# Ledger of designs, part 200: peptides against a protein of PDB entry 6GMG

Target 1, 331 residues: chain A of PDB entry 6GMG
Amino acid sequence: DSDDRVTPPAEPLDRMPDPYRPSYGRAETVVNNYIRKWQQVYSHRDGRKQQMTEEQREWLSYGCVGVTWVNSGQYPTNRLAFASFDEDRFKNELKNGRPRSGETRAEFEGRVAKESFDEEKGFQRAREVASVMNRALENAHDESAYLDNLKKELANGNDALRNEDARSPFYSALRNTPSFKERNGGNHDPSRMKAVIYSKHFWSGQDRSSSADKRKYGDPDAFRPAPGTGLVDMSRDRNIPRSPTSPGEGFVNFDYGWFGAQTEADADKTVWTHGNHYHAPNGSLGAMHVYESKFRNWSEGYSDFDRGAYVITFIPKSWNTAPDKVKQGWP

## One batch from the design tools (peptide; made by RFdiffusion4, then SolubleMPNN)

Design b2_p15_5_s2 (from b2_p15_5, 7 letters changed)
Fold by OpenDDE base, seed 1:
Structure b2_p15_5_s2 (fold): chain B 331 residues (1-331), chain A 15 residues (1-15)
Amino acid sequence: as target 1 above (331 residues)
Amino acid sequence: GAAAELINKYGAEAA
């Protein structure tokens, strides 16, 4: 019950974290200890360490989405999302493959669709686009200059994104970022902002007007990236979980992982930060835990989800919530 | 199991 959610208490600014512990190849700690790490490593504004505010602690208390929320400065809107789907693999497997023993046709098709997504290529596409955006931001002191720079960069790279409508989330993402407009943020100066990335896992079979089979086993045609651009239409993602396939079975509606703006070229060495559930120290769920996972651990996902998207947003360069290098755990 | 420890048990959404 969401009513059990509690805002973690403040931590002294100079309090050092306790050591993280290994958990299934990840680094794990309780939320209050993450706050301590966050204050030491990620809290800096204009190079000055900051105590996590009550508002930020409240955002964080929401669990996996809370980690992305506190570090990005806004609740995820998921409008600028990327993925990679292998259409040839999908068609070939449907044609030449067959359901496993005990697997229905709908279950087979849903599984094949899930397996046709390439998480690494999806992540790399988002990083590629974020890099283009960052180059466009560097010398732009107003939105018009930023947009002109984007168009030039895309033209030079022969990128299909150059054909997107001016109202596309791709072009409107910066202006729709609250911190861009804030005096202590971007102050309407694109050169003061940088692109950052987070990921969302979710269920494809969310259309309640579709068949029960799609809700139980996935919709093979839903949330595919557009060819060339890699853009995913996220408008139909309503945080609806997978339908149970057996009595007593239940699924979670989403998972979020924070990447930020790490410069590590090897995807397998990148660190993804996420939470297990909302903070309920006095409830049945217990205290929130924060995990720092490598890409393989993050991208593996769960049976609850058959889609993954990599989303671009923006933060002020003066924030240190998205440093070039992220170290897993503590110390 | 391990999955239950690492993922939200209930969807946490901002009001």
Scores: peptide ipSAE 0.029, ipTM 0.698, DockQ to the pose 0.266
Fold by OpenDDE base, seed 3:
Structure b2_p15_5_s2 (fold): chain B 331 residues (1-331), chain A 15 residues (1-15)
Amino acid sequence: as target 1 above (331 residues)
Amino acid sequence: GAAAELINKYGAEAA
């Protein structure tokens, strides 16, 4: 129960982190130690180190979503999401493939759909779009200029996103970012903002009007990216977990991973920061742990999820929550 | 095994 969630205590600004621990091929630490690292590495506003505020610590305490929340400055809305889906592979496997021994037709179709998503291509698409957005932002001092620049960039690249409606999440994302409007943030100046990326893992079978099989094994038609753009309609994602396939089985509703704005060209070398659960040091779940994973470890996901989306949002350039280089662990 | 240790059964939301 989330009722036993506790806000981690404040850490002294100058307290150095303890070393991270190797855990399942990733760097792992307790939430309080992550706060120490965050203050040393990511907390800087206008070049000045900051203590994580009580509000930020409270956000962080929510677990995996909390890591993205504290670093992006807002609760994830997931409106500008990208993925890559191989339609030809999907059709071919459905046509020529067969269920495994003991696998139901619904389970087979759900599995084939899951396997038809390419996490790396989805991530690369998000990075491509973020790059376009950053170019559009860099010399734009009002939203109109940003939008004009964005349209020009898209036209130059012959990108299908140029055909999106003006009211789409793609064009409205910046204006809907709270930090863009803040005086100490963007102050309505696009050139003070930069695009950042996080990822969400979730379950496709969330339609309560659909069959029980889809809720158990996935909905093969749900949350596919639009052709050409790669945009995923996330409006039907209501954080509903996978339905149990056996008595006593339970699944978590989502996982979030923070990437930010790393410039590492090799996807496999990028670092993703995420948490395991909400902080409950006095509860059954225990203390929250934070993980820094390479892309392979992040993108692998869990059986709880059959979809991965890569989401673009914006933060002020004055924040250091999305540096060009992220070092895994400590020191 | 690893999944059970890393992610709990309950995802937390702000709302």
Scores: peptide ipSAE 0.028, ipTM 0.695, DockQ to the pose 0.264
Fold by OpenDDE base, seed 2:
Structure b2_p15_5_s2 (fold): chain B 331 residues (1-331), chain A 15 residues (1-15)
Amino acid sequence: as target 1 above (331 residues)
Amino acid sequence: GAAAELINKYGAEAA
């Protein structure tokens, strides 16, 4: 669907970014300028600044997913996803609440389900798990050691993740990370890797065999986190957008936001990097823009989506795409 | 409004 997509040109390695501009409370810039920032701030491999490669620029050109792609080093698989859902709130609202005037039952249930997700708690769960994983990685020089450490950490915390199957995305995520296996990446050494986080917004009503109402207004039962673990089964996410509720209405299939491995304890102060659309400087959409948003801006999402997941993956510690501190905008 | 400016219009996927 990206017929007009163009790979952004290379930027000189030492070219400094132009200032970002405020955009709806966010820091915003054109993709080419983000590449400049990326090269100055995030490009470092083993402490050495790198020019964004043609391949990386091509990844980036795909829009929001491209931002996560270039920084994580792989196309998002979304296998290890977390969320938080307030079952009590959901049940209570369904029982005691009523549809708004003109709101159908399906609309009501979909809305109530959406509102029963807690983005902050979902994010915190992912951060908690990432922290556990990082501790397990720290001194593990093979996968077996990593897994043993991970199980021990989980046992100490009485975390329900300890009961996951060995083939679960939770335990298999590291071995399935390409950069873990690369000689200049992890080189099969877990201690050379670190956990990172990105977020995906998407639509719950993707089952084409379900009612039209669920496709229009959401599937209240879809993509809920498992109790205790917070794991979301993402297997049913096929990047299908919300169905139109009125003639001429259209929705986007997903949004991605990159967090990385920021250490800021206050969720509200964390920075999320995302893109608006694929890069089409000569097309109707125009050039891709990159936004750096605070958590509040990111987690707010859009009406296009009724689910938010926080996904864990891994990158080599030698990469600087997930620094402890992310500065919003430029300078 | 703001959503149109900030979100993907087509949600481009890798080929």
Scores: peptide ipSAE 0.033, ipTM 0.724, DockQ to the pose 0.260
Fold by OpenDDE base, seed 5:
Structure b2_p15_5_s2 (fold): chain B 331 residues (1-331), chain A 15 residues (1-15)
Amino acid sequence: as target 1 above (331 residues)
Amino acid sequence: GAAAELINKYGAEAA
């Protein structure tokens, strides 16, 4: 019940966090304690720590999406999403594989499709593109210069993204970022912005006009990346959860994980920050908890989801919500 | 199980 959601109270600016606790290879804490950590570590604007505002606390209270929301400065639009799909593996397994005992054909196909996505390669593609964008941003003082730089970078790398339309989310993402236009943000200066990454887990079988089997077991053809670019059309993602496959079963609509702009080259050592649910301290769900997970723990996902996308957006360089290094837990 | 503690069954969508 969304009516149980409560905005966490303000935390004093100098309040230090309590220690996080380990949870299945993750570091876990209650949302108020994450606010304390956030104020000490991630809140900085132009090098000065800030108290999390009421608005930011309100955003955070929405759970997993709230973590990405407060750190990116906007509700996720998911327009610029990347993934990696092994078409050859998919075709081969469909041709030469067979359903497990008790597995339906639809369940088999859905599973094979899910397993044909490579989360690490999807993440790597997003990081590659973010790096290209950052190079295009660094010396550009207007959008035209940024776009010219971007096209040149793509041409030099023979990247298929160079063929995207000017209206593509790839080219329009910066201009559509609110913080880019803000005086205390980018102030319309691309060189004041940087690319950041978050991830979304979601269900492929969201088409209500499709078969019940696709809604239960996945749509093998949905949300595949375009060849060459790795871009995923997210327009059909309507936050619809997986349909139950058995009585009493229920699934979550999505999960979001914040990566930011970590420079750690080893994907397995990167830290992903996410929440379990909206903050409901007086409700059945209880208080919101925040998790800091390694990539392995994040990318494994849940049975609720059969797709993982890695999304690029932008934040001002003056923000410290996406530092080069993220330390898991506290202290 | 462990998954139930890490993510709710209803999600968290902003209005």
Scores: peptide ipSAE 0.029, ipTM 0.695, DockQ to the pose 0.260

Design b2_p15_5_s3 (from b2_p15_5, 7 letters changed)
Fold by OpenDDE base, seed 1:
Structure b2_p15_5_s3 (fold): chain B 331 residues (1-331), chain A 15 residues (1-15)
Amino acid sequence: as target 1 above (331 residues)
Amino acid sequence: GDAAALINEYGAKAA
C-alpha cells in the first residue's frame, strides 16, 4: 500500500550532503541527502546545477524505480532488455545433477535456470550495444541517418541485431524516448542524445495460468534471451511477485538499479544506484534510503527474483545524470 | 503494474 507515500521536501541548491554510511559493502543514505548529492553532482543541465524539481522529487519518492525514473527522465518501459543464458550449462545440470535434500523437482529446475544466467555477460552485452548506438548517434542529425548508421555498424560487426525488424524495440527505442522529442532535450537530433543503461530484477513465474510450482519456484523457460542478439521479451513482465512457498512468506515485486553511462571497463568497479522502498517517513516503512552498490552487490540480487535484465534507454547529452565516472558515497 | 517500489534490502528492511 503506497497511500502513505510522501514527496521529499526541496533541498537548497548549495546544501552539501552529509557523509554516506557503509551498509553491507555499499554506501547508504536517506533520500533527502541523496537529493543534496544529486543537486551537486547529477543535476546539471548544459553545465548548470539545478534544484531537483517537485516533479522529480515525486518520481524519486517511489523507491528503487524512482531512482531510475528521476535519472532517465521517464518511468522505465523495459522494452530494450538484454541478458545472457548458458543453455549448455542448464541442460547438463538438469541431466547430471539432482535435487538437494528436501528440494522438489520444480524447485531444482527453477534454481538451475536462475543459476544458468550470467549477470556479467548480460551487462557486457548491453554495454556493447550501447556503444554501437552511441557511435551511430554522434554524427546523425535525424532519425533516418541514425538508423542508417546503426545498420552499418551492425553489419561491420556481423551482429545478429542487424536482422531485427524495423519495428523492433532495438530500432524504435530512440523515437519512443520523450526527451528525444523535447525542444530542450534532443529536439529530434540524435547527435544530442546518448544511450544509458539500467537493470531490473524480477520473478519469472508470473503466468497466472501456469502451475503453482512455476509461480513458487520459477518458470525455467521464461524471459530467456534470444540467441545471437541477447534480447529479452519483457512483454510478459507484469510486476507480479514470487508466490509464497511457506506460510507467512512474502516477496516483493521488483528491484531497479541505475548505471547510466559509466566508462569504467572493469564491471566489478561500476556503481549501481537504487532505493529500498517508497518514501514513507510518517508510515511503518519509514524514510526511503538510497544505496550506491558495486556490481557484485547489485548483481547478487535477492531470493525474491530469478531474472535480471539490462535495459538500454536514452537521455540528452546536456543532462549529467549519467556521467562517465560515478563516485560511491560521500565525500 | 504497481509503480510503488518495495524491496527486501538487507540491512534496511522496514521494522
Scores: peptide ipSAE 0.029, ipTM 0.706, DockQ to the pose 0.095
Fold by OpenDDE base, seed 5:
Structure b2_p15_5_s3 (fold): chain B 331 residues (1-331), chain A 15 residues (1-15)
Amino acid sequence: as target 1 above (331 residues)
Amino acid sequence: GDAAALINEYGAKAA
């Protein structure tokens, strides 16, 4: 029960982390130890390390979303999301493939749709767009200049995003970022901000008015990226979990992974930080654990989810929550 | 980790 959630206690600013432990290709630690690492590595504001505040510790305590929350500075809105879907593969497999033994038609179609998403290409699209945005930000001292730069960059690259409406999440994302408006953040200066990336895993079959089969096995037509832009309409994501397919089976609503702004070109070497559940040291779930996973481990996801979106948001450049290089584990 | 452990306070909340 969520009533068991506890805010982790403060950690001394100079306390060093205990070693992380390996866990199936991941590095794992308890939440309090992650706070120690965070204070040493990610807490820096304008070059000075900071103790994680009570508010930040409370955000972190919420679990997987808490890691993204504390590092991005806001609860994820998921407005600017990207994915890659192979339409030809999907159509071909539906036409020429067949259900496995014991697999229903709906289960087959849901599986084929899931398998038609390319997580790596989706991630790369988000990185590409983030790079364009960062170029548009770097010398823009007001929003108008940023938008002009962005449009020019998109035109130069013949990117379909240039055709998006001015009110779209793509163009409005910066102005809708709280830290952009904060005095100690962007202070309304785009050049003080940078684009960052996180990922969300979720279930496609969330429409309660749809068939039970779609809720159990996925909706093949839901949450596909728009051709050309790669944008995913996330408006219908209501954090509804997959419906059970067998008695006693249960699924969770989502998973969040923090990437930030790593410069590692090889996707397989990038590190994704995420949590298992809300912090409940005195409850049945126990203490929250934080994982630092390679992309392969992150993108694998769980059977709870059939969609993976890669989302762009912004943080002040003065924050060190999204460094160029992330080291897995400790030391 | 176990997928069943991916529980948070917002996990049960419809957006």
Scores: peptide ipSAE 0.034, ipTM 0.726, DockQ to the pose 0.293; fails the geometry check
Fold by OpenDDE base, seed 3:
Structure b2_p15_5_s3 (fold): chain B 331 residues (1-331), chain A 15 residues (1-15)
Amino acid sequence: as target 1 above (331 residues)
Amino acid sequence: GDAAALINEYGAKAA
């Protein structure tokens, strides 16, 4: 019950974290210890360590989304999302493939669609776009200059994003970022901001008007990236979980992973930070745990989800929540 | 509202 959620207590600013523990090929720790690490590593504003505020601790306490929330400074809106889908593979497998023994047609189609997404290419697309955006931000002191720079960069790269409407989430993302408008944030100066990335795992079969089969096994046509741009329309994502396929089966609604702005070129070496559930130390779920996973562990996802999106947002450059290098675990 | 209902089943299993 969500009523069991508790805000983790404050940690002394100079308290060092305890060692992380290996768990399922990733580094794992309790939320309180993550707060300690966060204060030592990620809390810096203008080069100065900060104690995680009560508000930030409350955000964090919401679980997987809380990790992204505290590090991005806002609840994820997921408006600027990217993915990669192999249409040819999908069509070919549907045409020439066959359902496995005991697999329904709907289950087969859902599985084939899921397998036609390339998580690595989706991530790389987001990184590519983030890089373009960062170049556009670098010398822009107002939004108009940023947009002009962005259009020029896209034109130079012959990127299909140059054809997006001015009202597109792609162009409006910066102006819609609260920290961009904050006096101690961007202060409406694009050059004070940088693009960052997080990922969301979710279920495709969320249309209540669709067949039960799509809700159970996925909607093969839902949440595909637009050709050329890689943009995913996330407007239909309402955090609806997968429908049970058998009695007693239950699925969770989403998972979030924080990447930030790591410069590691090898995707497999990048670190993704995420949480298991809301913090309920006195409840049935127990204390929240935070995981730092390599890309392979993150991108694998769970059977609860058949879509992965890589989302771009912005944070002030003065924040250290998205450093160039992230070290997995502690020490 | 949606955030309040956050549960990761696999994460919970790992705990």
Scores: peptide ipSAE 0.030, ipTM 0.716, DockQ to the pose 0.123
Fold by OpenDDE base, seed 2:
Structure b2_p15_5_s3 (fold): chain B 331 residues (1-331), chain A 15 residues (1-15)
Amino acid sequence: as target 1 above (331 residues)
Amino acid sequence: GDAAALINEYGAKAA
């Protein structure tokens, strides 16, 4: 019950974190200890450490989305999302493959669709686009200049994103970012902003008008990236979980992982920060835990989800929530 | 709203 959610208490600004617990290649800690790390490492505004505010602690308390929320400065809108889908693999497997023993046709198609997504390529596409955006931001002091730079960059690379409508999430993302418009944020100056990345795992079978099988086993046609751009239409993602396939089975509605703006070229070495559930220290779920996972651990996801999207948003360069290097765990 | 329904009971997944 969400009513059990509690906002973690404030942590002294100078309190050092306790060591994280290693767990199967991940680093794990309780939310309170993450706040300590966050204050030491990520809290900086204009180079000065900040105590996590009550508002930020409240955001964080919502769980996996809370980690992305506190670091991005806004609740995820997920509008600028990227993925990679291998159409040839999908078609080939559907044509030449067959359901496993005991697997229904719907299960087979759902599984094949899920397996046809390439998380690494999706992530790389998002990084590519973020890099283009960052170049466009670098010397732009108004939105018009940013958009012009962006279009030029895309044209030079013959990127299909250049054909997106001006109102597309791709072009509108910056102006729709609250921190861009804040005086202490971007102050309407694109050069004060940088692109950052987070990821969302979710279920494809969310259409209530579709078959029960799609809701149980996935909708093979849902949330595919557009060819050329890699953009995923997230408008139909309503945070609806997978439908149970057996009595008593239950699934969660989403997972979020924060990447930020790490410069590590090897995707496998990138660190993803995520939470397990909302903070309920006095409830059945217990205290929220925060995990710092390598890409392989993050991208593996759970059976609850058959889609992974990599989303671009923006934060002020004065924030340190998306440093070039993220160290897993503590120390 | 949507954030309130946020749960991932799996935590860290075993390798």
Scores: peptide ipSAE 0.031, ipTM 0.723, DockQ to the pose 0.106

